# Designs tried in a protein design run: peptides against a protein of PDB entry 6GMG. Part 304

Target 1, 331 residues: chain A of PDB entry 6GMG
Amino acid sequence: DSDDRVTPPAEPLDRMPDPYRPSYGRAETVVNNYIRKWQQVYSHRDGRKQQMTEEQREWLSYGCVGVTWVNSGQYPTNRLAFASFDEDRFKNELKNGRPRSGETRAEFEGRVAKESFDEEKGFQRAREVASVMNRALENAHDESAYLDNLKKELANGNDALRNEDARSPFYSALRNTPSFKERNGGNHDPSRMKAVIYSKHFWSGQDRSSSADKRKYGDPDAFRPAPGTGLVDMSRDRNIPRSPTSPGEGFVNFDYGWFGAQTEADADKTVWTHGNHYHAPNGSLGAMHVYESKFRNWSEGYSDFDRGAYVITFIPKSWNTAPDKVKQGWP

## One batch from the design tools (peptide; made by RFdiffusion4, then SolubleMPNN)

Design b2_p24_4_s3 (from b2_p24_4, 17 letters changed)
Fold by OpenDDE base, seed 2:
Structure b2_p24_4_s3 (fold): chain B 331 residues (1-331), chain A 24 residues (1-24)
Amino acid sequence: as target 1 above (331 residues)
Amino acid sequence: SAKEEADAGIQNQLDALAANKAAA
């Protein structure tokens, strides 16, 4: 029950974390120990280590989304999302492929659609766009300058994003970032901000007006990226979980993974930080755990989800929640 | 497999998160 959620207690600023535990290619620890690591590594504002505030600890206590929340400084809006979908593969498999034994047509179509997404290419696209944005942010001291720079960069790269509407989440993302407007954040100066990335896993079959089969096995047409841009319309994502396929079966509504702004060129070596569930140390679920996964472990996802999106947002450069290098585990 | 069990455990834990968010 959500009522069992507890805000983790404060950790002394100088308390070092205990070693993380290996967990099938991931590094795992209890939330309190992650707070200790966070304070040592990620808490810095203007180069000064900070204790995680009560508000930040409360955000973190919400589980997987909490990790992204505390590091991005805002609850994920998921507006600027990217993915990669192989339309030719999808069409070919639907045409020439066959359902597996015991697989319904709807299940087959849902599976084929899921398999037609390329998470690595989706991640690469987000990184590419984030890089363009970061260049546009450089030396831009007002939003107009940022937007002009962005358009120039896109034109130089012949990027289809140059054709997006001015009201598109792509162009409005910076202005809609609370930390951009904060005095101790961006202070309305784009050059003080940097682009960061997180990922969301979710279910495609969320339309309540659709067939039960789509809700159970996925909607093959939902949440596809736009050709050329890779943008995913996330407006219909309402955090609705997959419908049960059997009595007593239940699915989770989403998973979030924090990447930040790592510069590691090899996607497989990048580290993704995520949580399991809300912190309920005295409840049935128990204490929240935090995982640091390699991309391969993150991108595998769960059967609960058939979509993965890579989302761009912004944080102040003065924050250290998105360093160039992330080390998995502790020490 | 041990991996599947671990993944299942994590998945079950995520269910609680979904419920919490829906209730919040």
Scores: peptide ipSAE 0.028, ipTM 0.656, DockQ to the pose 0.063; fails the geometry check
Fold by OpenDDE base, seed 4:
Structure b2_p24_4_s3 (fold): chain B 331 residues (1-331), chain A 24 residues (1-24)
Amino acid sequence: as target 1 above (331 residues)
Amino acid sequence: SAKEEADAGIQNQLDALAANKAAA
């Protein structure tokens, strides 16, 4: 029950983290220890360490989404989302493949659709777009200049995003970022902002008007990226979990992973930070844990989810929540 | 496997996030 959620207590600014626990390629720690690491590594505003505020600790306490929330400065809106889907693979597997023993047709189609998404290519597309955006931001001192720069960059690269409507999440994302408008943030100066990336895992079969099979095994047609742009329409994502396939089975509604703005060129070496559940130290769920996972571990996801989206948002350059290099664990 | 058990544990813990968003 969400009523069991507790805001983690404040940690002294100079308190060093305890060692993280390695676990199957991940580094794991309790939320309070992550706060300690966060204060040492990610808390900097204009180069100065900050204690995580009560508000930030409250955001963090919400679990996986809390990690993205505290680092991005806003609750994820998921509007500017990217993925990669291999349509040819999907069609070929449907045509030439067969259900496994005991697998229903709907289960087969859902699985084939899930497997037709390429998480690495989706992530790379988001990184590519974020790079273009960062170039457009760099010397732009107003939104108009940013948009002009962005259009020029896209034209030079012959990117299909150049054809997006001015009201598209692609073009409106910056203006819709609260920290862009804040005096101590972007102060309406695009050159003070940078693009950052997080990921969301979720279930495709969320349409309540669809068949039970789609809700149980996935909707093969849902949340596909648009050709050329890679944009995913996330408007139908209502955080509805997968429907149980057997009595007593339950699924989680979503997972969030924070990447930020790491410059590591090898996707497999990038670090993704995420939480397990809301902080309930006195409840049945227990204390929240934070995980720092390599891309392979993150992108693998869980059976609860059949979609992964890579989302772009913006933070002030003065924040250190998205450093160029992220070290897994502690020390 | 130990990995499967760890993943299952993490997965079970993520269910709590659904409740939080509904309340937020």
Scores: peptide ipSAE 0.028, ipTM 0.650, DockQ to the pose 0.061; fails the geometry check
Fold by OpenDDE base, seed 1:
Structure b2_p24_4_s3 (fold): chain B 331 residues (1-331), chain A 24 residues (1-24)
Amino acid sequence: as target 1 above (331 residues)
Amino acid sequence: SAKEEADAGIQNQLDALAANKAAA
C-alpha cells in the first residue's frame, strides 16, 4: 500500500550529514541524512552544488528504485541488461547432483540455476561494455559518429555485440536517454555523456501461465544471458514477486543498487547504494534507510530473488552522481 | 505505471532485510 509514502522534506544545501552507522559490512543512514550527503557529494551540476529538488526527493522516496532513479535521472527501464551464466556447471549439477533432504525436484532445479549465475562475471561484462561505449562517446559529436565508433570498437575486440540489430537496446540506448536530448544535459552531443551501471535483483518465476512450482522455486530457463553477448531479455520482467511456499510467507518484487562509473578495478572494493523500502515515517514500514554496501554484500541478495542483472544507461558528464571514486558512509 | 510498480516493490524489501539481518 503506497498510500503511506511521504516525500522527505528539503534539507539546507549547506547542512552536513550525520555519521553513518556500520551494519554487517554496510554503511546505513536514514533517507534525510542521505539527502544531505547527496547534496554535498553527488548533487553537482557543472561543478556547482545543487539542492535536491522536490521532484528528486519524490523519486528517492520510492526506496531502492528511488536511489537509482535520482542518480540516473530517469526511472529504470532495464533494457540494456547483462549477466553471466555457467551452462556447463548447470548441466553437470543437474546430471550428477541430488536434491537435498526435503528438497523437491523443482526446488533443486531452481537452486542449481540460481547458483549457476556468476554475479562478478556479470558485473565485469557490464563494465567491459560500458568502457567500450565510453570510448565510442569520447570524440563523437552526433549519434551517427557514436554508432560508427561503437561498431569499430566492437570489431576490433571481436565482440559478439557487433552482430546485434540496429534496433537492439544496445544501439538505441543513447538515443532513448532523456538527458541526452536535454539542453543542459547532452544536448544531442554524445561526447557530453558517459555510460553508468546499476543492478537489479528479481524473481525468475514470473510467468503466470507456468507451473506453480516455477513460481515458487524459480524458472531455471528464464532470464538467461545470450551466449557471447551476455545480454538478458528483460521484456518478461513484470516486477512479480516469488510465490509463497508456505502460508503467511511474502516476498519482495525487486531490489536496485546504484554503482555509477567507479574506476576501482577490484570488484570487491566497489560501493553499491540502495534503499530498503519507500519512505513511510508515519506508517508501519517506518522511515526509508539508505545503504552503501560493498559488492559482496550487494551481490549476495536475498532469498526473494534468483536473478541479478547489471544494466547500462547514460548520464551527462556534467552530473556528479557517478564519480570515479565513491567513499562508503560518512565521514 | 512505473510508479505503481515502484510502490509495490518497496514494501517487500523491509521484510527481506529484516530476515537477512536475523540470519546473519
Scores: peptide ipSAE 0.048, ipTM 0.735, DockQ to the pose 0.297; fails the geometry check
Fold by OpenDDE base, seed 3:
Structure b2_p24_4_s3 (fold): chain B 331 residues (1-331), chain A 24 residues (1-24)
Amino acid sequence: as target 1 above (331 residues)
Amino acid sequence: SAKEEADAGIQNQLDALAANKAAA
């Protein structure tokens, strides 16, 4: 029950973290210890360490989304999302493949669709776009200059995003970022902002008007990236979980992983920070744990989800929540 | 396996996220 959620207590600014626990390529710790790490490593504003505020601790306490929330400074809107889908693979497998023993046709199609997404290429696309945006931000001192730079960069790269509407999430993302308008944030200066990335895992079969089979096994046609741009229309993502396929089965509605702005070129070496559930130290779920996972561990996801999206947002450069290098665990 | 158990544990712990969204 969400009523069991507790805001973690404040940690002294100078308190060092305890060692993280290694777990199958991940580093794991309790939320309170992550706060300690966060204060030492990620809390900096204008180069000064900050104690995590009560508001930030409250955001963090919401679990996986809380990690992205506290580091991005806003609740995820998921409007600027990218993925990669292999249409040829999908068509070929549907044509030439067969359901496994005991697998329904709907289950087969849902599985084939899930397997036709390429998480690495989706992530690469988001990084490519974030890089373009960062170049456009670098010397832009107003939104108009940023947009002009962005269009120029896209034209130079012959990127299909150049054809997006001015009101699209792609062009409106910066102006819709609260921290861009904040005096201590961007202060309406694009050059004070940088693009950052997080990922969301979710279920495709969210349309209540669709067949029960789609809700149980996935909607093969839902949440596909647009050709050329890689943009995913997230407007139909209502945080509806997968429908149970057997009695007593239940699924989670989403998972979020924070990447930020790591410069590591090898996707497999990138670190993704995420939480398991809301913090309920006195409840049935227990204390929230934070995981720092390698890309392989993150991108594998869970059976709860058949879609992954890589989302771009913005934070002030004065924040250290998205450093160039993220070290897994502690020390 | 230990991996499956760990993954199952994480997966089961994510059930609370729906309620969190409603509260946010």
Scores: peptide ipSAE 0.029, ipTM 0.656, DockQ to the pose 0.072; fails the geometry check

Design b2_p24_4_s4 (from b2_p24_4, 13 letters changed)
Fold by OpenDDE base, seed 5:
Structure b2_p24_4_s4 (fold): chain B 331 residues (1-331), chain A 24 residues (1-24)
Amino acid sequence: as target 1 above (331 residues)
Amino acid sequence: DARAQAEAGIQNQREAAALNAAAA
């Protein structure tokens, strides 16, 4: 029951976190303890620790999306999303493969499509683009300069993104970022902003006008990246969960993982921060827990989801919610 | 509030899910 959601109480600014607990290769803690860590490590504005505000605690209380929300400063819009899809693998497997015993054709096609996505390559594409954007931001003091720099960078790299429309999410993402416009944020100065990354897991079969099979087993054609750019059209993502295949079965609508701007070159060593559910300490779900997972644990996902997108947004450089290095757990 | 409703839909028990996945 969503009505059971509670905003976690404030934590003293100087309160140190309790040790995290190991959980299947990830570090886990209760939400209030994450707030303590966040205040010590990620809360800094212009180098000064900040107590997590009531508003931020409320955002955080929404679960996995709350972690991304509090660290990015805005509710995820997911407009600038990247993925990698192996079209040849997909076609070959459909042609030469066959359903497993007891697997329907629709289930087979959905599975093959899911398996044709490469999470690591999708993540790497997002990192590549974020790097290009960061170079374009570095010395740009207005949006026009940023866009010009971006186009030049893309041209130099012969990147297909150079052909995107000026109104595309790719070019409009910065100006549509609230913190870019804030006086204490970017103040309309691109050089004060940096690109950051988060990931969303979701279900492909969200079209209610499609077949029941697609809603149950996935839509093989949905949410594929555009060739060359890797851009995923997220406009049809309505946070609709997978349809149950049996009575009583239920699936979660999405999962969000925060990466930020880690510089670790090895994808497998990157840390992804996410929550399990909304904070309901007095409800059946219990208190929200926060997980810091390695990429392997994050990208594995759940059967609830058959798509993973890696999304770029922006935060002020003065924020420390996306440091170069993220340490898993505490201490 | 459609956004609030969407956010409230997050109910997955990560620990339990991980256990189930490991046991399978």
Scores: peptide ipSAE 0.031, ipTM 0.721, DockQ to the pose 0.172; fails the geometry check
Fold by OpenDDE base, seed 1:
Structure b2_p24_4_s4 (fold): chain B 331 residues (1-331), chain A 24 residues (1-24)
Amino acid sequence: as target 1 above (331 residues)
Amino acid sequence: DARAQAEAGIQNQREAAALNAAAA
């Protein structure tokens, strides 16, 4: 019950974080201590530290999605999502592979589909597109100039995204970003904005009209990226969790990880920030914890999920929630 | 509606550290 969720208290602006706990390649801390780090490192607006507002603390208290929410400035819409799927691998494994002992045909197909996604290539595609967008933003002082620049960049790279509809999430994402329109944000000036990336893990078998097997073991055909563009249609993602395969089994509906705009070229060295659950210090779940994970730890995901998407959105350049370099943990 | 669904899902999130420990 969401009724146990509470907003973490305010932390003094000058309070330094306690050391994070290293664990299994991750750095872990309680949400209150993350707020302290956030204020010291990520809170800057126009170069000045800011105390995390009550509204931002409220957003953060929602757990994994809260980390992305507070850093992106808006609740995730997930409209501009990318992934990579190896169709040849999928077909070959289905044709030549066999179910494991005790594995049903549906379970086998779901597993093969999950294994046919390449998280690293999906992430790289999102980074590639974000870079193109950032070049298009750099000297554009209105949306028309941005769109013209974007089309030119795509043409020069012979990118299939150049064929997307003008109303697609790809072209409409900037204009639909609240911070782009804010006076202290973009102020309708694209050159004041930058592209950022977060990731969502979720379940493919969300169609209520589909078979029970698809809901339990995954829908092999759902949420595949379009060839050439890598775009994933997220319209059918309704935050429905995996169906239990045995009595008493339960699954989580999603996980979110914040990357931002790190410039580290090696994917394995990038840092992803995420939360475990909503903040309920007096409830059964306990206090919210925040994790800073390497890409390997993040991309591994959980059995709760068989899809990973890498999503692009925008934030003002004046925000420091997406720095070029992210240091894992504290100190 | 989307927020309500998000809250329901967030409520059931597993501790990432515990899952990693079990997988190791």
Scores: peptide ipSAE 0.031, ipTM 0.731, DockQ to the pose 0.230; fails the geometry check
Fold by OpenDDE base, seed 3:
Structure b2_p24_4_s4 (fold): chain B 331 residues (1-331), chain A 24 residues (1-24)
Amino acid sequence: as target 1 above (331 residues)
Amino acid sequence: DARAQAEAGIQNQREAAALNAAAA
């Protein structure tokens, strides 16, 4: 029951975190302790530590999305999303493979589609694009200069994104970022902003007009990246969970993981921060926990989801919510 | 099973989804 959600109390600015606990190769802690870490490590504005505000604590309390929300400064819009799909693998497996014992044809096709996504390549594509965007931002003092720089960078790399419409999420993402327009944020100066990345896990079978099998086992054709660009049309993602395949079964609608702007070149060493559920310390779900997972743990996902997208947004460079290096756990 | 425990812990993000819909 969402009515059980509670905003975590304020933590003193100088309170140090308790040690994180290992959890399936991840570092885990309760949300209140994450707030303590956040204040010590990620809270800095213009180099000064900040206490997490009541508004930020409220955002955080919403669970996995709350981690991305508090660090990005806005609720995820998911408009600029990337993935990688191996079409040849998909076709080959459908042609030459067969359902497992007890597996329906629809279940087989859904599974094969899920397995045909390459999470690492999807992540790398997002990082590549973010790097291009960051170069375009670096010396641009107005949006026009940013867009010109971006087009030049894309042309130099022969990137298919150069053919996107001016109104596409790719070109409009910066202007649509609230913190870009804020006086204490970007102040309409692109050079004061940087690209950051988060990931969303969700279910492909969200079309209510489709077959029940697609809703239960996935829609193999849904949420595929466009060839060349890697862009995923997220317009049909309505946060609809997987349909139950058996009585009493239930699935979660989404998961979000925050990456930010880590510079670690090895994807396997990157840290992804996410939450389990909304904070309900007095409810059945209990207190919210925050996880800091390595890429392998994050990208593995859950049976609730058959799609993963890597999304680009922007934050002011004056924020420290997306540092170059993220350390897993505490200390 | 640590994985099973982790998976069981991932629940109920619907409230936040409703807020997003209202903000869109």
Scores: peptide ipSAE 0.026, ipTM 0.662, DockQ to the pose 0.042
Fold by OpenDDE base, seed 2:
Structure b2_p24_4_s4 (fold): chain B 331 residues (1-331), chain A 24 residues (1-24)
Amino acid sequence: as target 1 above (331 residues)
Amino acid sequence: DARAQAEAGIQNQREAAALNAAAA
């Protein structure tokens, strides 16, 4: 019951974390210990270490989304999302492939669609776009200058994003970022901001008006990236979980992973930070745990989800929640 | 099954969905 959620207590600013534990190829720790690490490594504002505020601890307590929330400074809107989908593979497999033994047609189609997404290419696309945005931000002191720079960069790269509407989430993302407008944040100066990335795993079969089979096994046509841009329309993502296929079965609605702005060129070496569930130390779920996973562990996802999106947002450069290098675990 | 155990670790994250709906 969500009523069991508790805000983790404050941790002393100078308290060092306990060692993380190995967990299924990941580094794992309890949320309180993550707060300790966060204060030592990620809390810095203008180079000064900060104690995680009560508000930030409350955000964090919501689980996987809480990790992204506290590090990005806002609840994820997921508007600027990217993915990669192999349309040719999908069509070919549907045409020439066959359901496995005991697999329904709907289950087959859902599986084929899921397998036609390339998580690595989706992540690479997001990183590419974030890089372009960061170049556009670098010397722009107002939004107009940023947008002009962005268009020029896209034109130089012959990127299809140059054709997006001015109202597109792609162009509006910066101005819609609260921290951009904050005095101690961007202060309306794009050059004070940087692009960051997080990922969301979710279920494709969320349309309640669709067939039960799509809700159980996935909607093969849902949440595909637009050709050329890689943009995913996330407007239909309502955080609806996969429908049970058997009595008593239940699925989780989403998972969020925080990447930030790591500069590691090898995707497989990048670190993704995420949580398991809301913090309920006195409830049935227990204490929240935080995981730091390599890309391979993150991108594997769970059977609860058949879509992965890589989302771009912005944070002030003065924040250290998205450093160039992230070390997995502690020490 | 190690994967099944890992999946059990991410159960019951619906509360955050309610927040998102309210913020939308």
Scores: peptide ipSAE 0.025, ipTM 0.660, DockQ to the pose 0.056

